Peptides against a protein of PDB entry 4Z5W. Designs and how they scored, part 165

Target 1, 305 residues: chain A of PDB entry 4Z5W
Amino acid sequence: IPDVFLELNKLWYFSAQSNLFNGEMPRSLSNSRSISLLSLRNNTLSGQIYLNCSAMTNLTSLDLASNSFSGSIPSNLPNCLRLKTINFAKIKFIAQIPESFKNFQSLTSLSFSNSSIQNISSALEILQHCQNLKTLVLTLNFQKEELPSVPSLQFKNLKVLIIASCQLRGTVPQWLSNSPSLQLLDLSWNQLSGTIPPWLGSLNSLFYLDLSNNTFIGEIPHSLTSLQSLVSKENAVEEPSPDFPFFKKKNTNAGGLQYNQPSSFPPMIDLSYNSLNGSIWPEFGDLRQLHVLNLKNNNLSGNIP

## One batch from the design tools (peptide; made by RFdiffusion4, then SolubleMPNN)

Design b2_p23_8_s3 (from b2_p23_8, 11 letters changed)
Fold by OpenDDE base, seed 3:
Structure b2_p23_8_s3 (fold): chain B 305 residues (1-305), chain A 23 residues (1-23)
Amino acid sequence: as target 1 above (305 residues)
Amino acid sequence: AIAELIKNGLILNGESGYLTTFE
């Protein structure tokens, strides 16, 4: 991309998605005072990510996903005082989340999906200080680490948590019970064990639950049959969605479904590919808003009620 | 009954897959 953006004092939005741009990010973009939304997703950009946050006073959204950037996660991003949304998916950092992210109060949506992030304990300990964090995507990181169960972890405003395909060990963490506004939980494709905790059924806003492809044992918690968001169509307050789309990766090499907002996900309970036993609760019939129920490849017995 | 939900369009035992933010 040519370094010609200094003269563009009115550049509010720049999108160059799905091109063949290579080399470094232009310094004129990194110093743009006018830019609010910057998306360079699906290119071949390289080098270090540097943003002059003191100049970029209008930056609200940053999508650099699916590029060949290298080096450290930019520790100065919290100085971008209006920056809400960050997508760093598929950038191979091989790093921990910077300690400076404790101060990232503008942050509402963060994705590091498939970014070679390490140390999930440190990541969650840091990110819990982001009081406005609503969407957190950490899929395809933390390979074979343990999902921390530290009860002191608090994500009070968290609505979307996705930590899938990490081969994480441990149990469903009790600290998630401190997130009463949780709407979407994906912990699928891990090595999580123990029982599915009954307190998940107390998350009244939870409409999408994926615990598939784990090592969960015991019965399905009866409390899942009383998930309020799946019983009744409440007026979901349309909160501003992340500026980046979500993609559901299936086991087949078929292109994943794109979802532009979390509200576009079908209401779902997926408990498939576990070691769950007992019967299917008849009271799942009360979940009138449920679109997908996946219980396959478990040790369940009896009939479908 | 779950059987009634299935009649009303519930997908039972569909394809599983995990969520990401990249294509």
Scores: peptide ipSAE 0.595, ipTM 0.955, DockQ to the pose 0.915
Fold by OpenDDE base, seed 5:
Parts: structure tokens; sequence; C-alpha cells
Structure b2_p23_8_s3 (fold): chain B 305 residues (1-305), chain A 23 residues (1-23)
């Protein structure tokens, strides 16, 4: 990308996604005082990510996903006092989340999907300090680590949590019960074990639950038949969606369905590919808002009610 | 119960897949 942005003193939005841009990010762009939304997703940009947060006082959204950037995660990003949305998917950092992210109070949506992030314990310990964090996507990181179950972890404002395809060990963590506004949970394609906890059915805003492709045992919690968001159409106030799309994938290389916002997901319970036993509860019939129920490849018995 | 939901368009045992933020 040419270094011509110095003359663009009124540039508030720059989207150059899905092009063939290579080289480093232009310094004029990294110093832009006017830019609010920056998307360079799906290019071949390289070098270290650097943003002059003291200059970029209007920056609210940053999408650098699917680029060839290298080096560390920029520790100064919390100094971008208006920065809300970050998508760093597919950038191979081979790093931990910076400690400075404890101070990232403007942060509302973060994705590091497939970014070679390490140490899930440190990542969650840091990110719990982001009081405005609503969307967290950590898919395809933390390979074979253990999902922390530390009850002190608190994501009070979390609405979307996606930590899929990490081969994570452990159980469904109790600290998720501290997120009463959770709408979407994807912990699929891990090595999670134990029983599915009944307290998941107390998450009244939870309309999308994916626990598929794990090693869960026991019965389906009856409390899932009382998920309030799936019983009644409460007009959940559509909160501001992340400035980045989501993709549903069967594998790392498959083309996924694109969803521009979490509200575009069909209401779903996916418990497929586990070792769940017992019967299918007839009270799943009360979930009048449910669009997808996936229970396949379990040890369930009896009839479909 | 579930049979009624299926009549109303419920997809039972559909495709599984995980969520990401990249194409």
Amino acid sequence: as target 1 above (305 residues)
Amino acid sequence: AIAELIKNGLILNGESGYLTTFE
C-alpha cells in the first residue's frame, strides 16, 4: 500500500480487504488522526504491526486478519483510547496476550482466531480486566492446553465466547456462570470432558450453544429445555455487533458460511459427537425459538419425542 | 414435542461446525 495517507486528513474509513496488498502497513496510515475504521483483512501485508495510538485518536475498529504480519502483539494498543474492535485472526504471532491488555477498557470485541496464541490461563486472566469486552474469539489457539476452571475469572459483560478447535482439556468452566448475559457459546472441537453442567440452562440470553466434538458424558441437562431465549422471543436489544464477520467451518480449510452479526446465527443447541447418554427430553418441544438441535453421534436411547 | 418442532422447521441432527473470524 502506498504511503499516501498524509494528504487524506478526512479519511475516517479505509477498507481494502481481500486484495493483493503486500509489504508493511504505511506509516501515514499508522499515524492517521482521522481514521476510525481500518480494515486490511485478507491481504499479504508483512512486518511488525505498529500503530501510533497517540496520533490515531479516532481509531475505533482494526481488522488486520489473514495477513503475514510477524513479531509481537502490539502492547501499546490499549493506548488507542477509542479502539473497540480488533480482528487479528490468522496472524501468526506465536505469543501470549500482552499484560498491557489489562488496561484495555475501550475493547469490546477481540479475535485472535488461529493466531498461534499461547497460554490460555494468562490470556483469560488478562482479558477479564477488559470491563467492556462483549465478544471474545480464541478459536484455533492454545493447542492441547487445559481450559482454566478458576472460579475467580469474571467476564461480566461477555455475550459471545468462542474457544473452538483448540484441543483443550478440562471441563466446562464454572467461571462462565459469572457471564449472565452470554448469548453465544462455542467450545466445540476440543477435548473437554465431564458432564454438561446444569447451570448452563440458567443463562437466559443463551440462544446458541455448541459443545459438539468433545468427550462429554452423562445425560443432557434437563435445564437446557428451559433456556428462556429459546422458549420465548424476548426482544433482546441487539447490542452493537463486532465490526468483523464470523464464519462457521467444519474444518480449518473449508469455506464457511459467513455471518455478519451474532444475531444472524440460527438459535441452536449442538451437543453432537460426544458420549452423552439417556433419553431426549420431551421438554425440548418447549423451545419454540430453536432452529437447530444436533444430538447425533452420542449414546442416547429411546424415541424422539 | 420435538416432532412438532420439526414440522415447524426445526433441523434435527444437521451439520456441525465451529466458529471463526477468518474466511
Scores: peptide ipSAE 0.575, ipTM 0.952, DockQ to the pose 0.922
Fold by OpenDDE base, seed 2:
Order: sequence, then structure tokens, then C-alpha cells
Structure b2_p23_8_s3 (fold): chain B 305 residues (1-305), chain A 23 residues (1-23)
Amino acid sequence: as target 1 above (305 residues)
Amino acid sequence: AIAELIKNGLILNGESGYLTTFE
């Protein structure tokens, strides 16, 4: 990308996604006072990520996903006082989350999907201090680590949590019960074990639950038949969605479905590919807003009610 | 009960997949 952005003193939005741009990020762009939304996703940009947060006083959104950046996660990002959304998916950092992210009060949406992030315990301990964090995506990291169950972890404003395909061990963590506004939970494609906890049915705003491809045992909690968001149409408060899209990656090489906002996901319960036993509860019939129920490849018995 | 939801458009035992933020 040419280093010409110093002349663009009114540049508010710059999108150059899905191009063939290579080399380093232009220094003039890293010093832009006017830019609010920056997307350079799906390019071949390289080198270290550097942003002059003292200059970039209007920066609210940053998407650098699917680039060849290297080095450390920029520890100074919390100094970008208006920065709300960050997508660093598919950037191979081979790093831990910086301790400075404890101070990242402007942060509302963060993705490190497939970014070679290490130490899930440290990551969650740091990120719980982000009081405005609503969306957290950590898919394809923390390979074979244990999902921490520390009850003191608290994500009060969390609405979307995705920690899929990490080969994580452990159980469904009780600290998620401290997130009463949770709307979407994806813990699929891990090695999570134990029983599915009944308190998941108390998350009244939870409309999308994916626990598929784990090692869960026991019965399906009857409390899942009383998920309020799936019984009645909630007046979905249109909350500001992340400025980055989501993709549902299927086992087939067919292109994943793109979702521009979490509210575009079909209401779903996926418990497939576990070791769940017992019967299917007839009271799943009360979930009038449910679009997808997946119970495939379990040890369930009886008839479909 | 679930049979009625299926008649009303519920997808039972569809394709599974995990969520990401990259293509």
C-alpha cells in the first residue's frame, strides 16, 4: 500500500480488504488522526503491527485479520482511547495476551481466532478487566490447554463467547453464570467433559448454544427447555454488533456461511457428537423460536417426542 | 412436541460447525 495517507486529512473510513497488498503497513496510516474505521483484512501485509495511539485519536475499529504480520501483539493498543473493535484473526503471533489489556476500557469486541495465542488462563484473567467487553472470539488457540474453571472470573457484560476448536480440556466453566447477558456461546470442537450444567438454562438471553464435538456425558439438562429467548420473542435490543463478520466453518471444504452480526445467527441448540444419554425432553416443543436442534451422534434413547 | 416444531420448520440433526472471524 502506498504511504500517501498524510494527504488524506479527512479519511474517516478505509477499507482495502481482500486485495493483494503486501509489505508493511504504511506509517502515514499508523499516524492518521482522522481515521475511525480501518480494515485491511485478507491481504499479505507483513512486519510488526505498530499504531501510534497518541496520533490515532479517532480510531474506533481495526480489522487486520488474515495477514502475514509477525512479532508481538501491540501492547500500546489500550492507549487508543476510542478503539472498540479489534479483529486479529489468522495473524500468527505465538504469544500471550499483553498485561496492558487489563486497562483496555474502550474495548467492546475482540477476536484472536487462529492467532496462535497461548495461555488461556492468563488471557481470561486479563480480559475480565475489560468492563465494556461484549464479544470475545478465541477459536483455534490454546491447543490442548485446560479451560479454567476459576469461579472468580467475571465477564459482566459478555454477550458473545466463542472458544471453539482449541482441543480444550475441562468442564463448562461456572464463571459463565456471572454473564447473565450472554446471547451466544460456542465451545464446540474441544475435549470438554463432565455433564452439561443446569444453570445454562438460566441464561435468559441465550439463543445460540453450541457444545457439539466434545466428550459430555449424562442427560441433557431439562432447564434447556425453559430458555426464555427460545420460548418467546425477546424484544432484541439492537446492541451494536462487532464491525467484523463471523464465519461458520463446516467440516466440508464448502465455504462457511458469513454472518455480519450475532443477531443473524439462527436460534440453535447443538449438542451433537457427545456421549449424552437419556431421552429427548418433550418440553423442547415449547422452544417456539428454536430454528436448529442438533442432537446427532449421542447415546440418546427412546422416540422423538 | 418436537415433531410439531419440525413441521413448522425446525431443522433437526443438521450439519455442525464452529465459529470464526476469518474466511
Scores: peptide ipSAE 0.595, ipTM 0.954, DockQ to the pose 0.899
Fold by OpenDDE base, seed 1:
Structure b2_p23_8_s3 (fold): chain B 305 residues (1-305), chain A 23 residues (1-23)
Amino acid sequence: as target 1 above (305 residues)
Amino acid sequence: AIAELIKNGLILNGESGYLTTFE
């Protein structure tokens, strides 16, 4: 991309996504005082990510996903005082989350999906200090690590948590019960074990639950038949969605189905590809808002009620 | 109970897939 942005004193939105742009991000763009939304997603940009946060005082959204950037995660991003949304998906960092992110109070939505992030315990311990964090996507990281079960972890305002396809070990963590506003949980394609905890049914805003492709055992918790968001149409106030789309994928190389916002997901319970036993609860019939129920490839018995 | 939901458009045992933020 040419380094011509110094003269663009009123550049508020710049989108150059899904092109063949190569080289480094222009320095004039990294110093833009006017830019609010920056998307360079799906290019071949390279070099280290550098943003002059003291200059970029209007920056609210940053999408650099699917580029060939290298080096460290920019530790100075918390100094961008208006920065809310970050998509760093498919950037190969080979790094931990910077300790400076404890101070990232403007942050509302973060994705590191498939970014070679390491140390899930440190990542969650840091990110719990982001008081405004509502959306967290950590899919395809932390390979073969253990999902921390530390009860002191607290994400009070979390609405969307996606930590899929990490080969994570452990159990469904009790600290998620401290997130009463949780709407979407995807922990699919891991090596999680134990029983599905009954307290998941107390998450009244939870309309999308994916625990598929794990090693869960025991019965389906009866409390899942009383998920309030799936019983009644709550007028969930459409909170401002992340400025980045989501994709549902069967594998890393397939094109995903695009969803522009979490509210566009069909209400779903997916418990498929586990070792669950017992019967299907008749009270699943009370979930009048449920669009998808997936229980296949388990050890369930009896009739479909 | 679930048979009634199926009549109303519930998909039982559909396709699985995980969520990401890249194409």
Scores: peptide ipSAE 0.598, ipTM 0.955, DockQ to the pose 0.931

Design b2_p23_8_s4 (from b2_p23_8, 13 letters changed)
Fold by OpenDDE base, seed 2:
Structure b2_p23_8_s4 (fold): chain B 305 residues (1-305), chain A 23 residues (1-23)
Amino acid sequence: as target 1 above (305 residues)
Amino acid sequence: ALQELIERGLIFNGESFFLTTFE
């Protein structure tokens, strides 16, 4: 990309996604005072990510996903006082989340999906201090680590949590019960064990639950048949969605189905590919807003009610 | 009760996916 953006004193939005751009990010972009939204996703950009946060006072959204950047996660990003959304998916950092992210109060949406992030305990301990964090995507990181269940972890404003395909061990963490606004939970394709906790059915805004491809045991919690968002047509509060899209994938190499907003996901409960036993509750019939129910490849007995 | 939802178009025992933010 040419380093000519200093002349663009009115540059508010720049999107160069899905091109063949290589080399480093232009310094003129890294120093832009006017830019609010920067998307360079799906390119071959390389080198260290550097943003002059003292200059980039209007930066609200950053999408650098699917680039060949290297080195550390930029520890100065919390100094970008208006920066709300960050997509760093598929950037191989081989790093931990910087301690400076404890101060990232502007942050509302963060993705590190498939970014070789390490130490999930440190990551969650840091990110819980981001009081405005609503969307957190950590898919394809933390390989074979243990999902921390520490009750002191608190994500009060969390609406979307995705930590899929990490081979994570542990149980469904009780600290998620402190996130009453949770709308979407994906913990699929892990090695999570124990029982599915009944308090998940108390998350009245939860319309998308994926616990598939784990090692859960016991019965399906009856409380899942009373998920308020799936019983009644709640007026979907038009909540500010992340500025980055989501993708539903069958595997890491498959093309994903794109969703621009979490609210566009069909309401779903997926508990497939576990070791769940007992019967299918008849009261699943009360979930009139449910579009997808997947219970296959379990130890369930009886008939479809 | 669940059979009635299936008859109304509930996708029962379909494909599983995981969510990401990359193509």
Scores: peptide ipSAE 0.620, ipTM 0.958, DockQ to the pose 0.909
Fold by OpenDDE base, seed 5:
Structure b2_p23_8_s4 (fold): chain B 305 residues (1-305), chain A 23 residues (1-23)
Amino acid sequence: as target 1 above (305 residues)
Amino acid sequence: ALQELIERGLIFNGESFFLTTFE
């Protein structure tokens, strides 16, 4: 990208997605006082990510996903006092979340999907301090680590949690019961074990639950038949979505179906590819807002009610 | 009944996916 942004004192939005831009981020762009939304996703940009947060006082959204950036996660990002959304998907950091992110109070949406992030325990311990964090995407990281179940972890404002395809061990963590505003949970394609906890049915805003491709055992919690968001059409308040799209994928190499907002996902319960037993509850018939129910490849018995 | 939801267009036992923020 040419270093021509010094003259652009009124540039508030720059989107150059899905181009062939290479080299480093222009210094004029990393020092822009006017820019609010910056998206450079799906390019071949390289080098260290550097943002002059003291200059970039209007920066609210940053999408650098699917670039060839290297080095550490920029520890100074919390100094960008208006920065709300960050997409660093597919940037291979090979790093831990910086301790400075404890102070990232402006942060509302974060994705590190497929970014070679390490130490899930440290990551969650840090990110729980982000009081405004609503969307967290950590898919394809933390390979073969254990999902921490520490009850002291608190994500009070969390609405979207996606930690899929990590080969994570452990159980569905009890600390998620402290997230009463949770709307979407994807823990699919892990090595999670134990029973599906009944308290999941107390998450009244939960309309999308994916626990597929794990090693869960026992019966389907009957409380899932009373998920309020799936019984009644609550007016899902169109809450401010992340400034980055989501992709529904079968595998890492397949093209994904794009969703611009979490509210655009069909209401879903996917418990497929587990070791669940017992019957299908007749009360699943009460979930009149449910669009997808996937129970296949379990040890369930009886008839479809 | 669950059968009634299926008759109304519930996708039962379809394909599984996972969510990401990259193409």
Scores: peptide ipSAE 0.615, ipTM 0.957, DockQ to the pose 0.916
Fold by OpenDDE base, seed 3:
Structure b2_p23_8_s4 (fold): chain B 305 residues (1-305), chain A 23 residues (1-23)
Amino acid sequence: as target 1 above (305 residues)
Amino acid sequence: ALQELIERGLIFNGESFFLTTFE
C-alpha cells in the first residue's frame, strides 16, 4: 500500500479487504488522525503491527485479520481511547494477551480467532477488566490448555463468547453464570467434560448454544427446554454488532458461511458428538423459536418425542 | 412435541460448525 494517506485530511473509512497488499502497514495510516474504521483483512501485510494511538484519536474499528503480521500484540492499543472493535483473526502472534488490556475500557468486540494466542487463564483474567466487552472470540487458540473455572471471573456485559476448536480441557465454567446477558455461546470442538450445567437454562438471552464435539456426560439439563429466548421473541434486543463478520466453518481450511451480525445466526442448541445419555425431553417442543437442534452422536435413548 | 417442530422446519441433527472471524 503506498504511503500517501498524509494528504487525506478526511479519511474516515479505509477498506482494502481481500486484496494482494504486501509489505508493512503504511505509516500514514498508523498516524491517521481522521480514520475511524480501518480494515485491511485478507491481505499479505507483514511486519509488526504498530498504531500511533496518540495520533489515531478517531479510530473506532480495526480489522487486520488474515494477514502475515508477526511479533507481539501491540500493548499500546488501550491508548486508542475510542477503539471498540478489533479483529486480529488469523494473525500468528504466538503470544499472550498484553497486561495493558486490563485498561481497555473502550473495547467492545475482540477477536483473536486462530492467532496462536497462549495462556487462556491469563487472557480471561486480563479481559474480565474490559467492562464494555460484549463480544469475545478466541477460537483456535490455547491448544490443549484447561479452560479456567475460577468463580471470580466476571464478564458482566458479555453477549457473545466463542472459544471453539481449542482442544480445551475442563468443564463448562461456573463464571459464565455471571454473564446474564449472554446471547451466544460456542465452546464446540474442545475436550470439555463433566455434565452440562443446569444454570445454562437460566441465561434468558441465550439463543445460540454450541457444546458439540466435546466429552460431556449425563443427561441433557431439562432447564434448556425453558430457555426464554427460544420460547418467545420478546427479548431480542438488537445491539450494535461488531464491525467484523463471523464465519461458520467445518474446519480451518474450508470456506465459511458469513454472518454479518450475531443476531442473524439461527437460534440453535447443538449438543452433538458428546456422551450424553437419557431421553430427549418432550418440552423441547416448547422452544418455538429454535431453528436448529443437534443431539446426534450421543448415547441418548428412547424415541423422538 | 419435538416431532411437530421438525415437521414445521426445525433442522434436527444437521451439520455442526464452529464460529470464527476469518474467511
Scores: peptide ipSAE 0.625, ipTM 0.959, DockQ to the pose 0.901
Fold by OpenDDE base, seed 4:
Structure b2_p23_8_s4 (fold): chain B 305 residues (1-305), chain A 23 residues (1-23)
Amino acid sequence: as target 1 above (305 residues)
Amino acid sequence: ALQELIERGLIFNGESFFLTTFE
């Protein structure tokens, strides 16, 4: 990308996604006072990510996903006082979340999907201080780590949590019960164990639950048959979605279905590929808003009710 | 009861996917 953006005093939006841009991010972009939305997703940009947050006072959204950036996660990003959304998916950092992110009060949506992030305990301990954090995507990180169950963790405003394909150990963490606004939970493709906790059915906004491909045991919690978001057509609160798309994938290398908003996901319960036992609850029939129910490859008995 | 949802178009025991933010 040519370094010609200094004179563009009216550049509010720059989207150059899915091109063949190489080299470093232009310094004129890194110092742009006017830019609000910056997307450079799916390029071959390299070097260290540097943003002059003191200059970039209008920056609200940053998508640098699927680039060849290297080095550390920019610790100064919390100084970008209007920065709400960050997509750093598929950038190989090999790093922990910076401690400075405790101060990231503008942050509403963060993705590090497949970014070689390490230390999930530190990451969650840091990110819980982001009081405005609503969307957190950490898929394909933290390989074989333990999902922390520390009851002190609090994500009060969390709506979307995706930590799939990490081979995480542990149980469904009780600290998630402190997130009453949770709408989407994907913990699929891990090594999570224990029982599925009944308090998941108390998450009245939870319309998408993926616990597939784990090692859960015991019965399906009957409380899942009373998920209010799946019984009634109520409050799809049109809250501002992340400025980055989601992709539903079968594997890391396959093309995924693009979803521009979490609200566009079909309402789903996926508990497949576990060791769950007992019968299928007849009261799943009450979930009139449910589009997908996957219970296959468990130890369930009886008939489909 | 669940059979009635299936008859109404519920996808039962379909394919599993995981969510990401990269193509």
Scores: peptide ipSAE 0.622, ipTM 0.958, DockQ to the pose 0.909

## One batch from the design tools (peptide; made by RFdiffusion4, then SolubleMPNN)

Design b2_p24_1_s1 (from b2_p24_1, 16 letters changed)
Fold by OpenDDE base, seed 4:
Structure b2_p24_1_s1 (fold): chain B 305 residues (1-305), chain A 24 residues (1-24)
Amino acid sequence: as target 1 above (305 residues)
Amino acid sequence: SAAEKAEQELLDFLQNNSGFLTTE
């Protein structure tokens, strides 16, 4: 990418995604006063990520996903006072979340999917201070760590939480009950155990629940038949989606189905590939908005209602 | 139709239903 962004003093949107750009990010781009949305996703850009947040006063969205960047996560990003959306998926950091992210009050959407992030406890302890955080994606990190269950963790404004395919141990954490606006939860492809907690059915905005491919035991909580978002359409809060797409992937190497916004996901309960027992509740028939109910590969018994 | 599109999107979703969500 040429170093000509100083002359482009009116450039507000720059998307150069899915090209063959190599080398470092241009210094003039890292100092752009005009740029609001920057997407360089799916290139071969390298070097350390550096943004001059004192210069980049208009930066609102940053997508650097699927690049060959190296080094640490930029600890100065919280100084980008308008920066809301960050996609750092598939950047091999081999790092922890910086402590400075406690001050990241502008942050609304964050993805580190498949970014070799370590220490989930520290990550969640830091990110809970991001009061405006609505979307958090941490898939393919924290390999074989324990999902913290510390009741003091609070994500008050969280709407989308995806921590899939981490081989995480532990239980469904009680601190998620402090996120009453949660719309989408994916904890699939982990080693989570215990029972599915009944308080999940109190998350009135939860329309997409994936707990598949875990080691959950016990009965399906009857409270899941009372999920208000799946009973009635009236609770669909149309909120601004993150400026990055989501992908449903069978594996890391497969092309995923692309979803441009979380609201494009079908209303779903997936509890497949667990050790759940008991019956299927007939009251699942009350979930008039439910498109997908997946209960396969469990120890369920009785009649199909 | 819009209904056929929604049905196809659901079928495509179901074909990928054994997957997990990412942003990459």
Scores: peptide ipSAE 0.498, ipTM 0.866, DockQ to the pose 0.613
Fold by OpenDDE base, seed 1:
Structure b2_p24_1_s1 (fold): chain B 305 residues (1-305), chain A 24 residues (1-24)
Amino acid sequence: as target 1 above (305 residues)
Amino acid sequence: SAAEKAEQELLDFLQNNSGFLTTE
């Protein structure tokens, strides 16, 4: 990308996604005072990510996903006082989340999907301080780590949590009960164990639940039949709208279906590929907004209601 | 129609139901 952005002093939106750009991010771009939305995803950009946050005072959205950037996560990003959305998916950092992210009050949506992020405990301990954090995507990180169950963790404004395909151990963490605005939870493709907790059915805004491909045991909590977002249409829940798309992928190498908004996901309960036992509750019939109920590949018995 | 589109989107979703969510 040419170093000409100094001349483009009124440039508000720059999208050069899905091109063949290589080399480093130009310094004039990293110092742009005008740019609000920057998307460079799906290129071959390299080097260290550096943004001059003191200059980039209008930066609100940053998508650098699927590039060949290297080095540490930029610790100065919290100084970008208007920066709300960050997509750093598929950037091989091999790093922990910087402690400076405790101060990232502008942050609303963060993705590190498949970014070789390490230490989930530290990551969650840091990110809980992001009071405006609504969307958190940590898929394909933390390989074989334990999902922390520390009750002091608090994500009060969290609407979307995706920590899939990490081979995470542990249980469904009790601290998620402190996220009453949670709309979408994906913990699929882990090694999570224990029972599905009944308090999960108290998340009145939860319309999408994926716990598939884990090692959960016991009965399906009856409280899941009372998920208010799936019973009635009247919950006009504010749609979480991160500035980056989501993809549903069967594996890391497959093309995924693209979803531009989390609201584009069908209302779903997926508990498939576990070791759940007992019956299917007839009261699942009360979930009039539910589009997908997936209970396949479990140890369920009795009658199908 | 809008209904046919929603049905197709659901069918497409169902074909990928064994998948997890990413942003890449």
Scores: peptide ipSAE 0.501, ipTM 0.862, DockQ to the pose 0.617
Fold by OpenDDE base, seed 5:
Structure b2_p24_1_s1 (fold): chain B 305 residues (1-305), chain A 24 residues (1-24)
Amino acid sequence: as target 1 above (305 residues)
Amino acid sequence: SAAEKAEQELLDFLQNNSGFLTTE
């Protein structure tokens, strides 16, 4: 990318995604006073990510996903006082989340999907201080770590949580009960164990639940038949609108189905590929908004209601 | 139709339903 952004002093939006750009980010771009939205996703850009947050006072969205950047996560990003959305998916950092992210009050949407992030405990302890955080994607990180179940963790404004395909151990974390605005939860493709907790049915905005491909045991909580977002249309789900798309992928190398908004997901309960037992509750028939109920590959018995 | 599109999107979702969510 040429170093010509000093001359472009009125440039508000720069999207150069899905090209073949290589080399480092231009210094003039890292110092742009005008830019609000920057997307360089799906290129071959390299070097250290550096943004001059004192200059980039209008920066609201940053998508650098699927690039060959190296080094640490930029610790100065919280100084970008208007920065709301960050997509750092598929950047091989091999790092922990910086402690400075405790001060990242502008942050609303964060993805580190497949970014070699380490120490999930530290990551969650830091990110809980981001009071405006609505979307958090941590898929394909923290390999074989334990998902912390520290009740003091609080994500009060969290609407979308995705921590899939991490081989995480532990149980469904109790601290998620402190997220009453949660709309989408994906903890699929882990090594999570124990029972599915009944308090999940108290998440009245939860329309998409994926706990598939884990080692859950016991009965399906009857409280899942009372998920209000799936019973009635009355809850205008305030859509979390991250400036980055989601993909449903069968594996890391497959092309995913793209979803531009979380609201584009069908209302779903997926508990497939576990060790759940007992019956299918007839009261699943009360979930009039449910499009997908996936209970396959469990130890369920009795009659299909 | 809009209904046929929604049905196709649901079918496409179901075909990919064995997957997990990413942003890449």
Scores: peptide ipSAE 0.496, ipTM 0.863, DockQ to the pose 0.621
Fold by OpenDDE base, seed 2:
Structure b2_p24_1_s1 (fold): chain B 305 residues (1-305), chain A 24 residues (1-24)
Amino acid sequence: as target 1 above (305 residues)
Amino acid sequence: SAAEKAEQELLDFLQNNSGFLTTE
């Protein structure tokens, strides 16, 4: 990419995604006062990520996903006082979340999907201080770590949590009960164990639940038959979606089905590929908004209602 | 129709239902 962005003093939106750009990010781009939205997703850009937050006073959205960047996560990003959305998916950092992210009050949406992030306990302890954080994606990190269950963790404004395919151990964490606005939860493709907690059915905005491909035991909580978002057409408040798409992928090498917004997911309960027992509750018939109920590959018995 | 589109999107979702969510 040429180093000409000093001349582009009115440039508000720059999208150069899905090209063949290589080398480092231009220094003039890292110092742009005009840019609000920057997307360089799916290129071969390299070097260390550097942004001059004192210059980039209009930056609101940053998508650098699927690039060959190296080094540390930029610890100065919280100084970008208008920066709301960050996609750093598929950047091989081999790092922990910086302590400076405790001060990231502008942050609303963060993805580190497949970014070689380490220490999930430290990551969640830091990110709970982001009071405006609504979307958090941590898929394909923290390999074989334990999902912390510390009840003091608080994500009060969390709407979307995705921590899939990490081989995480532990249980469904009780601190998620402190997120009453949660709409989407994906904890699939882990090594999570124990029972599915009944308080999960108290999350009245939860319309998408994926707990598939774990080691959950016991009965399906009857409280899941009373999920208010699946009983009635609540007017889904069109909450501002993150400025990055989601993909449903079978593996890291497969093309995924693209979803531009969390609201584009079908209302779903997926509990497949566990060790759940007992009956299918007839009261699942009350979930008039449910599109997908997947209970396959469990130890369920009795009649199908 | 809008209904046919929603049905196709659901079918496409079901074909990929064994997957997990990413942003990459």
Scores: peptide ipSAE 0.492, ipTM 0.859, DockQ to the pose 0.610

